Peptides against a protein of PDB entry 5A53. Designs and how they scored, part 185

Target 1, 230 residues: chain A of PDB entry 5A53
Amino acid sequence: LVENVKQALFIPGQSCNKNLHDIMVDLSALKKPDMKRFNRKNDIHPFEDMSPLEFFSEKNDCSLMVLMTSSKKRKNNMTFIRTFGYKIYDMIELMVADNFKLLSDFKKLTFTVGLKPMFTFQGAAFDTHPVYKQIKSLFLDFFRGESTDLQDVAGLQHVISMTIQGDFQDGEPLPNVLFRVYKLKSYKSDQGGKRLPRIELVEIGPRLDFKIGRIHTPSPDMVTEAHKKP

## One batch from the design tools (peptide; made by RFdiffusion4, then SolubleMPNN)

Design b2_p23_6_s3 (from b2_p23_6, 14 letters changed)
Fold by OpenDDE base, seed 3:
Structure b2_p23_6_s3 (fold): chain B 230 residues (1-230), chain A 23 residues (1-23)
Amino acid sequence: as target 1 above (230 residues)
Amino acid sequence: AVEVLSEWVNDEIKEELKKLKEE
């Protein structure tokens, strides 16, 4: 089953500022061509009322949404939303730390739109802890692109890296997630009769450190429906 | 073959990421 590429909608909230706008532009560039952006601010509070987001999901045929808001308590907040059947599946707040870097802060490299990213997840909690499992699932859904069977290693141009910043114990605040994007360079090396390609990674941006905020988890019924293979 | 290649690429990527963190 060729899963259809999920479309993303970026929504500036009423409190969206210039920094969030710039972050939105750069992050959404990685989702091209499967991305829409609103030009106008919308007064949406997803943890109070989800109905406006469900409306936008349906009207724009987008199963992924990102709401950009900022307050004193939740500075540079990107609320990531997934829908199933245009109903809210899950939500997570990821607040961007002030040390962010934009694409303009890195060397301009040629990028081919539509190539699939590789993913790397650093930290055991991505496979065991429910919050980090949700983050992993979210970013895989967000950036997977078209499922082509030809994982032509030669066609891989970039790597999305997500790292949990340090170890933590139960009951401690959840460490930040470090989001990094690299261009992959592959070289044919003739070493020892096995042509093992040598790879080089070059950071291309954006660079984002995410602080985890509020989370909405899917209902058991929605989980069941979403996992039903037709 | 694709899975093995993907695992290998992942290991190489992890090694390169370690180098980038040490710089």
Scores: peptide ipSAE 0.089, ipTM 0.636, DockQ to the pose 0.016
Fold by OpenDDE base, seed 1:
Structure b2_p23_6_s3 (fold): chain B 230 residues (1-230), chain A 23 residues (1-23)
Amino acid sequence: as target 1 above (230 residues)
Amino acid sequence: AVEVLSEWVNDEIKEELKKLKEE
């Protein structure tokens, strides 16, 4: 079943600043052509009222949304929202640390739009901890694009790496998630008559360190319904 | 975990990522 590529809507909030706008532009470039961006600021507070986001989801036919806001408590905050049937499924706040790097901070490399990224997740908690499981699920869902059966290494242009920054124990603050994007270069190495593929990873940006904020988890009923639809 | 179609690619990516973290 070729799952329809989920469309993403990037929404600048009322408190969106230049830095967040630049981050939005660069991150959304990875989602091309399956993204929309609002040019105007919208006063949306998703943890207070979800109705405006549900309205935008339906009106724009987008099941993925990213709200860009910034405050003293939640600086450079990207709220990632998923909808199911244009109703809120889940939400997570990911605050970008000040050490972020834009695409312009890296060497300009040729980028083919529409190639499916590979994902790497570093940290056991991505498979065991509910919050990190949600993050993993979200980013896979956000960037998977079309399921191509093409095992062709030529189709593997980008690697999105997500790393949990350090170890943590129960009750401790959740470590940041380090978001990195690499271009994959594949070389045919002839070592002793065995063609061992050699790969090189080149960071292309953006570089984002995400601090985890507030989370909205789906209701059990929504989970059940979302899993029934292929 | 690396979600790649080929296990060998996954291993190589993991190795390259380790090198990049050590630099």
Scores: peptide ipSAE 0.073, ipTM 0.672, DockQ to the pose 0.017
Fold by OpenDDE base, seed 4:
Structure b2_p23_6_s3 (fold): chain B 230 residues (1-230), chain A 23 residues (1-23)
Amino acid sequence: as target 1 above (230 residues)
Amino acid sequence: AVEVLSEWVNDEIKEELKKLKEE
């Protein structure tokens, strides 16, 4: 079953600033061609009223949304929203730390638009902790692209790396998630047909450190419906 | 064959990522 690629809508909030705009542009470039961006600011507060997002999801046929807002309490905040049947499934606030790097900060490398990225997740909590499980699920949904059976290594050009920044105990603040994007270069080993190709990773950006904010989790009923394979 | 190749690539990616973090 070829799963339809989920479409993303990037929405500048009323408090969207230049930095967030630049981050939005760069992050959304990784989602091309399956991405739309609003050019106008929208006064949306997802944790107060979700109705505008559900409206935009339906109107734009997007099951993924990213709202760009910034305040003193939630600086450089990217609210990631998933919908199911154009209803809010889950939401998570990921605030970009000030040490971010844009695509312009890296050597411009040509890449083919639409290639499916590989993913790496570093940190046991991605498989055990509910919040990090949600983050892992979200980013897989967001960037997974077309399910091609031909995972030909030759077709894998990008690596998205997500790392939990350190260990934590119960009751402690959740560590940041380090988002990195690499281009994969493969080199044929000149020595004999049995040598594994050498690979090199080159960071291409953007570089984002995400501080975890507020979370909305789906209802048990929505979880059941969303996991029903058609 | 594809599955084996995918696991191999994942291991090499992890190794290269480790090198990049140590630099």
Scores: peptide ipSAE 0.073, ipTM 0.626, DockQ to the pose 0.016
Fold by OpenDDE base, seed 2:
Structure b2_p23_6_s3 (fold): chain B 230 residues (1-230), chain A 23 residues (1-23)
Amino acid sequence: as target 1 above (230 residues)
Amino acid sequence: AVEVLSEWVNDEIKEELKKLKEE
């Protein structure tokens, strides 16, 4: 089943600043061509009222949304929203730490728009902990692109790496998720007559450390319905 | 453990990713 690629809508909130805008631009570049951005700020508070997001989901035919807000309590906050049938499925706040790097901070490499990224997840909690499982699911869903037959290996140029920053115990604050993007370079190494392809990874950005904020989980009924529809 | 969800991420990519995290 060729599932239609999920479209993403990036929404600057009322408190969106230049840094968040730049982060939005760079992150959304990885989602091209399946991305829309609002040019104006919107006063949206998704944890108080989700109705505006559901409206935007339907009006723009976007099942993925990212709301850009910033406050003293939630600085550089990217609220990731997924919808199902234009109703809110889940939400998660991911606050970008101040140590972020933009694409302009890295060597410009040719980026082919529309290529599927490869994903790597580092940390056992991505498979066991509900919040990290949601993050894993979200980012896979966000960037997986078209289900093309894997024949075009030549098109896999990018690796998205997500790492949980350290170990944690129950009741402790959840460690940050380190988001990194690499370009894959393959070299024919003539080492010893066997052309072993040498692979190099070059960081291309953006570099984002995500602090986890508030979360909204779907109702059991919505989970069941979302799994029934391809 | 680097979980590579892509069948295309071979052991070489995993090793390079490990090196990049140790730097």
Scores: peptide ipSAE 0.083, ipTM 0.680, DockQ to the pose 0.018

Design b2_p23_6_s4 (from b2_p23_6, 13 letters changed)
Fold by OpenDDE base, seed 2:
Structure b2_p23_6_s4 (fold): chain B 230 residues (1-230), chain A 23 residues (1-23)
Amino acid sequence: as target 1 above (230 residues)
Amino acid sequence: DVKVLSEWVDDEIKEKIRLEKEL
């Protein structure tokens, strides 16, 4: 079953600034061609009223949305929203730390748009902790391109990596998630007649450290409906 | 083998992330 690629809508909030705009541009570049961006700021408060997001989801035929806002309490906040049937499925606030790097901070490498990334998740909590499970699910949904059954390693040009920054115990603040993007470079090593393919990871950006904010979890009914494979 | 590649990628990323903390 070729799952239809989920379309993403990037929405500048009223408090969107230059840094968030630049982050939005760079992150959305990884979602091309399955991405739309609003050029105008929209006054949306998803944790107060979700209705505008549901309207945008339907109007733009986007099941993924990212709202860009910034405040003293929630600086550089990217609210990631998923919809199912144009209704809010889940939401998560991911605040970008000030140490972010843009694509311009890295060596410009040729990137083929539309290639399926390899995903890597570092940290046991991605499989066990509800919040990190949601993040894993979200990013897989967000950047998963067309499911070509071709496990062609040759088509793997880039890696999207998420790392939980350190260990944590119950009741402690959730560690940041380190978002990294690498290009896989294959070198023909001419050493000694055996052309062993040498593979190297080269960071291409953006580099984002996500602080976890507020979360909206789906209703049990929506979970059931979303898991019904047609 | 995609599995071997994935394991190598995971190890390389862990090292890169470690090095980022030391700089």
Scores: peptide ipSAE 0.576, ipTM 0.923, DockQ to the pose 0.016
Fold by OpenDDE base, seed 3:
Structure b2_p23_6_s4 (fold): chain B 230 residues (1-230), chain A 23 residues (1-23)
Amino acid sequence: as target 1 above (230 residues)
Amino acid sequence: DVKVLSEWVDDEIKEKIRLEKEL
């Protein structure tokens, strides 16, 4: 079964600012060609009314959406939405910290279109804690692209990394998630006549530290439907 | 090979993230 690559729609909210726009452009570049962006601001409040997002999901045939909003309480907020059958499956607010870096802040590197990213998740909570499990699932779903069975290491060009910023206990605020993108660079080091292939990670951006906000989880019924193989 | 690469990547990223906090 060739799983169809999920399409993403990036939506500027009414409160979208220049910084969020720039972040949107850079993050969406990682989703090309499976990405659409709205050029106009839309007054959407997904935790109050989800209907506009369901409409956009259906109209644009996108099962992934990102709403860009900013307020004093939720600065640089990226609301990630997934739909199933054009109905809201889950949502999560991820607020970008002010220390973000854009693609322009890094050395320009050439990318081959269509190469699959390697994913890495640092922190045990990505496998055990419901919120971080959702984040892991979301980002895998968002950036995985075409499933090819080729475990060919030679086809790996970049790494998408998510790191939980520190340890936490029950009842404590959830640590930020550090989003990083690296290129796998092979160097032919001529050290001492032995050509040892040296692989290095070179950060390419964007660099985003996500503060976790509000979450919408799917109903048990929708989880069951989403896991039904067609 | 993929497993070894993945482990190396994880270790390298942990170190990079650590260094970011010290800067």
Scores: peptide ipSAE 0.575, ipTM 0.923, DockQ to the pose 0.016
Fold by OpenDDE base, seed 4:
Parts: sequence; structure tokens; C-alpha cells
Structure b2_p23_6_s4 (fold): chain B 230 residues (1-230), chain A 23 residues (1-23)
Amino acid sequence: as target 1 above (230 residues)
Amino acid sequence: DVKVLSEWVDDEIKEKIRLEKEL
């Protein structure tokens, strides 16, 4: 079953600033062509009232949304929202640290839109801890695109990497998630008549360190409904 | 092999991330 590619909607909140807008543009570029962006700011507070997001999900036929807000308490905050049947499934706040790099900070490499990324998740907590499981699931849903069998290495142009920044114990603040994007470059090296393909990873951006904020988890009933294969 | 490539990618990224902390 080829799952339909999930469409994403990027929404500037009322407090969206220039830096966060630039981050939005660059991150959303990785979701092309399956992405919409609003040009106008919207006064949405998803942890107070989710109804406006459900409305936007339905009206735009988008099961993925990102709300861009910034405050003193939650600077450069990207609230990632998933819907199921146009109802909120889950939400997570990911605040971008000030050390971010935009696509303009990297050498412009030719990028083919629509190629499937390779994913890597670094840290055991992505498979064990509920919050990091949600992050992993979210980013897979967000960027996985069409389910093609990744049997063709030739179709891999880029890698999306998420790394948990350090170890943590129960009750400690959750470490940041380091978001990185690399291009796989294959070089034909002529060494001694044997052309060995050399592969290199070249960072292409954006570079984002995510601080984890508030989360909304789905009800058990919604989990069951969302996992029902038709 | 995609598995071999994936393992290599993981190792390369770990090293890149490590180097970012040292800069």
C-alpha cells in the first residue's frame, strides 16, 4: 500500500519574527512539493484552543501543520501538529536554538525535489522514550514522502539526521535534538585504474538544534483509529 | 548495500556532530 504523501501547512503565528520566518522557509523547502505556507500571521494558541488548527487542516487538506511563534519564554518556537480525520492527533513544541544555520549559509547544491531522504536517528531514546518516539514518528511522517522501496541507493540524494544531544536520566530536562541535513555526494575517484565510488556527506542545511517544549499526546482511542489500516 | 551505507552514514554523522561541539 503506497500511503498518500502527507501535506504540510506552515502557519506564521502572531509573534512570528524574521529569523523564525527564514527558518520556516528553509525547513519547508525540504517538504516541497507537498507543502503550503501562509503569508499572513494568524493568532493561534494551540495549547489553549485547537479548533483553529483543525479548521485549517480540513480547509487545506493538510495532516501536518507547523505553527511559528516566538516569545521570551519560547523563542523561535515551531509547534508541530499532526491531525487524523482533521482532528488533532498530537502536538510538540520544538524551539530552535540561536546557533541555527540557514540554507544560505551553505554552498548551494543542486537538489532534486521529491527524492526520498535517508533518515538517521541517533540515540536509544528515539526507540524507548515517549517524547523522542513522538519526534521520530513526526519527522518520519513529515519528510518520508511516498513509500518507495529504498532498494535503489541511486535514488538517495540526501540524509535527514536527528541526534539526541547527550545522555539524560529520568526527571532531568530532555536534551536537545540536533537536526542536520546532508547531501550524499558520489565521486568517481580514478585511483590506479579502479574507479571506486567515493561517497561523502556534505551538509546542506538548515542546521537546527531543537529544544523540546510542551507536548500533546493522542488519546488511546485516537491511536487505535490512526493505526487502523483501511 | 543500503545497510552498509546506512551504517557508514550513521558513523560519519556522529563524527560530524562531535566535531561541531569542539568548534
Scores: peptide ipSAE 0.586, ipTM 0.925, DockQ to the pose 0.016
Fold by OpenDDE base, seed 1:
Formats: C-alpha cells, structure tokens, sequence
Structure b2_p23_6_s4 (fold): chain B 230 residues (1-230), chain A 23 residues (1-23)
C-alpha cells in the first residue's frame, strides 16, 4: 500500500518568537517537500477551540499541523496536531528546552531531500506508556515519507532518534523526549589492508529536548475509523 | 543487515546521548 505522504502545515501562533520561527524552519526542512508554512501569525488556542485548526486542515489539505506558541507557562511550545477527515484526531504539546541547537550549529552536511529516515526510539515506555506511544506514533506518521522498503542499507541517509530522558515511575513527571537527527556516513577504512566499511553517525540537527505538555487523545470511534483506512 | 545496523545505531546513539549529559 503506497500510503499517500501526509502533508504538514506549520502555523506561527500569535506568541511565536524568533527562536520558535528558527526551530520551525529547521524542523520543517526535514519534512520537505511535504510541508507548508504560514508567514502570518494566527491567534489559535487549540485546547480552547479546535475549529480553526480543522478549518486550516481542510483548506490546506494537511492532516498534520504544528502550532508554534510561547508563554511564561509554556515556553517554546510546539503543539502537534493530527486530523482525520479534517477533524482533530489527536494533539500534543511539546515544549522545546532552551538548550536547543539549530542546523546552523552543526557542520553543514548535504542531505538528499525525500529519502526515508531510519527511526529509532530509546526507552521501553514508547511501547507501553500511552503518552509515549502517542509520541512514537506521531513522529513516525509525521516523518514517514514514501514507503520505500529500507532493504538497502545504502539508501539510508539519516536517522531520526527519540530518547526518553531517564527512568520514571507511575505518578512521576514524564521525562523529556530527546529529539536527534544523524547522518549515516560511510567511510572506506583501510584497516590492515582490508577495506572494512566504516559507518559513522554524524549529528546534523536540529537538536531538541521536548518537555511534554497537554494532550488530546482521539475518541475510540475515531481510532477505529483511522485504522480502517490503509 | 538492517537489524544489525539498527542495533549498532541504538548503541551508538545511547553513547552519544550519555556524552551529551557529561558535557
């Protein structure tokens, strides 16, 4: 099943600042060519009224949206929204910590646009805990390009990694999710006259530590409908 | 082998993330 690549819309909120704009530009570069960005700020409060986002989803034919907002309580907040049939499916607030790095902070490496990334998720909670399961599902859905069979290791250019920052128990605050992007660099190493392929991971950015905020989960009916469409 | 690569990638990233905390 060639799943149609989901289109993403990046929306600056009214409180969007320069840092959020830069983060938006860099993160959205990983979604090219399947990405749109608004140039104008929009006054949207998705946890108060979801109707403007549903309108934008339909008008722009985008099933993925990212709202960029910042406040004293929710600094550098990226609200990730998914729609199904242009209705809100789920939402999650991911606040970028101040230690973020932009693409400009890393050595400029050329990457081919449109290559499917390898994903890796570090932490058992990505498979067991409802919130981290949603995050895993979201990021797979967001950056999953064309379904190329990753059978050829040579076709792997980059890795998108998400790591849960530390262990946690029930009732404790949810640890941050560490978002990292690496390029797979192959070298011909001459070790002792044997050309061994050497692979190196080189971080390319952006580097984002996500603090988890508010979540909207889909209704059971919407889950059932969304899984019926291949 | 994609499985071997995935395991190597996981180990390498864990080490990189560990080193980030020490800096």
Amino acid sequence: as target 1 above (230 residues)
Amino acid sequence: DVKVLSEWVDDEIKEKIRLEKEL
Scores: peptide ipSAE 0.581, ipTM 0.924, DockQ to the pose 0.016

Design b2_p23_7_s1 (from b2_p23_7, 10 letters changed)
Fold by OpenDDE base, seed 1:
Structure b2_p23_7_s1 (fold): chain B 230 residues (1-230), chain A 23 residues (1-23)
Amino acid sequence: as target 1 above (230 residues)
Amino acid sequence: PKVYHLYDMTPEELALSEFLKSQ
């Protein structure tokens, strides 16, 4: 069963600014063609009332949403929302640090739209800690695209790298997640008659350091339903 | 207290991580 590619809806909140808009444009470019963007600001507060997001999910047939808001307490905040059956499944706030880089800050490289990115996750907590497990699940789900059977090296255009910024202990503040995007360049290295594929990684952007904010976790019942294979 | 380390990755992730660090 090839699951249909999940559609993403990017929503400017009322407090969305130019920087967040630019980040939204650049990040959403990685989700093309399976992406919609609202042009108008919407006054949505998902941790106070989730009903507007459920309405937008259903109306736009999008199971992925990103709300762009900014305040003094939560600057450059990207709230990632997933729905199941147009009901909120989970939410997480990821605040972009001020050191972000846009696509325009990198060398312009051509890329084919719609190619599935590979992922790499640096940090044991991505497999063991509930919050980082949710982040890993979210980003894999968000950018997974069509399941192509062929891990054709030829289809491997992009690598999304996510790194936990340092070690931490239980009860300590959660380290940031470093989001990086690379283009793979394959070169035929002629080393001693053995064609060893030389792969070079070129950062293409955007570069985002995510500070983790508030989270909403699904109910056990919703987890069970969402994992039911049709 | 449970300590979470940066380097507990799959062999594939580790190889890719090392590659990324070398760039």
Scores: peptide ipSAE 0.021, ipTM 0.524, DockQ to the pose 0.067
Fold by OpenDDE base, seed 5:
Structure b2_p23_7_s1 (fold): chain B 230 residues (1-230), chain A 23 residues (1-23)
Amino acid sequence: as target 1 above (230 residues)
Amino acid sequence: PKVYHLYDMTPEELALSEFLKSQ
């Protein structure tokens, strides 16, 4: 059974501001056409009550949700939520640092909507540390897109890069995750009569540094069900 | 209810990812 592409719902929280709205617009552009956005603010507190999110997941047929909130303690907070069978699977708060860049801050390049991005993950913790494993899983799920069999390198347009900012030890605060988006440019370089394909990565935005906040993890039973291959 | 399973990279996607890291 081939599962349909996961749909994302972007939800402005009650404390959503202009910066968060702009970030939401730019990040959601990468998820087109598999994205919905609410135009109204919703008073949702996912770590206090998850029921409204389960309701929205089912009502909108979206297994991915992003709640946009901001406070003094949790500034520019993007809460990423995944559902399984319209029940909460996991949640993670990712707070955008103030040094963010929007798409308008980069050279506007043409791209085809709906092409699946490739991912690069930098940092061993993405494979070993539970929190970074969750982040890796989340972003892979979020931007998977349509499974095209032959990823003709010719069809690869975007690369999403995620980097753990520095080393850390047990008990230390978790380093930020650096989110970068690149357009892949292929050049024919003529070196000594052999045309070698040269690949150049050009940053296109948005540029986001994520500070990790609160996390909700699924039950062992939900993990087992969610990892079953169809 | 619709059930959506988690996505894992294929071996080919992993190889391509490693190649892109080298650029």
Scores: peptide ipSAE 0.329, ipTM 0.875, DockQ to the pose 0.771
Fold by OpenDDE base, seed 2:
Structure b2_p23_7_s1 (fold): chain B 230 residues (1-230), chain A 23 residues (1-23)
Amino acid sequence: as target 1 above (230 residues)
Amino acid sequence: PKVYHLYDMTPEELALSEFLKSQ
């Protein structure tokens, strides 16, 4: 099934600051050309009232949204929202730690807009823990781009890496998710007359450590509908 | 309304992911 690329809408909240704006710009650059940004701040509180987000989803035809807010309790908060049929499917707060790096902090490399990322997920919990499963699903939905049967390997340029920062047990605070972006460099290594492709990963940014905040999960009925293949 | 399904990694994408982890 070839589906259209999910469009993302980045929304500055009322409390959006310069750092969040810069993070938004850099993260959204990875979603180009399938991204829109609001220039105006919007006073949206998604965990209190979801209706404004549903409205924006429908009006902008965006099934992905990111709300940028910051407070003492939730500093550098990126609320990731997915909609299904323009209704809220799920939400997750991912707060960017202060140690973030912007694209400007890395060596500028040539980047072709619109190429599909590869993904790596490090941590067993991405496949077992409901919260990390949601995060994995979210980022796959967010950055995968077009679903094509033929993956043109030539269309793969960068790797989005997500790592759970350490082990945890039930009842413990959920470790941060380390978000990293790498450019794939293929070198022809002449080792012993066999041209083995050597792959090097070069970090290109942004570098974001996500602290997990509040979560909204879909109803079982909505899950069933969202997984129905036409 | 355009219904967008959740994306799962294809077997090929998964294999590539595992390969990348090994580098």
Scores: peptide ipSAE 0.334, ipTM 0.871, DockQ to the pose 0.769
Fold by OpenDDE base, seed 4:
Structure b2_p23_7_s1 (fold): chain B 230 residues (1-230), chain A 23 residues (1-23)
Amino acid sequence: as target 1 above (230 residues)
Amino acid sequence: PKVYHLYDMTPEELALSEFLKSQ
């Protein structure tokens, strides 16, 4: 099955600041060419009224959205939204910690736009805990690109790594998710006449530590419809 | 309306992930 690439819309909220704007620019660069950005701020409060987001989803033909807001309570907040049939499927707030690094903080490397990233997930909760399962599903949906039956592994240049920061128990605050992006470098090592390809991972940015905020989960009916293969 | 299914990791993607974790 070949599916069309999901399009993303990045929306500055009314409280969007310079840091969030810079983070938005750098993170959205990983979604090129399948990304749109609004240049103006929009007064959207998705947990109070989702209707404006559904309107933007339909108007822009985007099934992925990111709302950029900041307050004292929710500093550097990226609300990730998915739609199904232009209706809200799920939402999650991911707040960027102050220790973030932009692409400009790393060595400039050339990359091909539109290459599919590889993914690594560190932490058992990505497969068992409902919140981390949603995060895993979201980032796979967001950055995987076009679904093709033929995986051309030879074209994979980037790795998106997501790590749960430490262990936790039920009832404890959820640990942050560490978001890292690496470029794969292949070296021909001449060791002992056998050319074994040496693979090196080089961090390229951005570097983001996500604190988990509010979540909206889909209805059981929407889950069933969204998992139906056409 | 465009209908998109949600993505899960394929067995091949999982194997690749495990390989990368071992490096």
Scores: peptide ipSAE 0.022, ipTM 0.568, DockQ to the pose 0.742

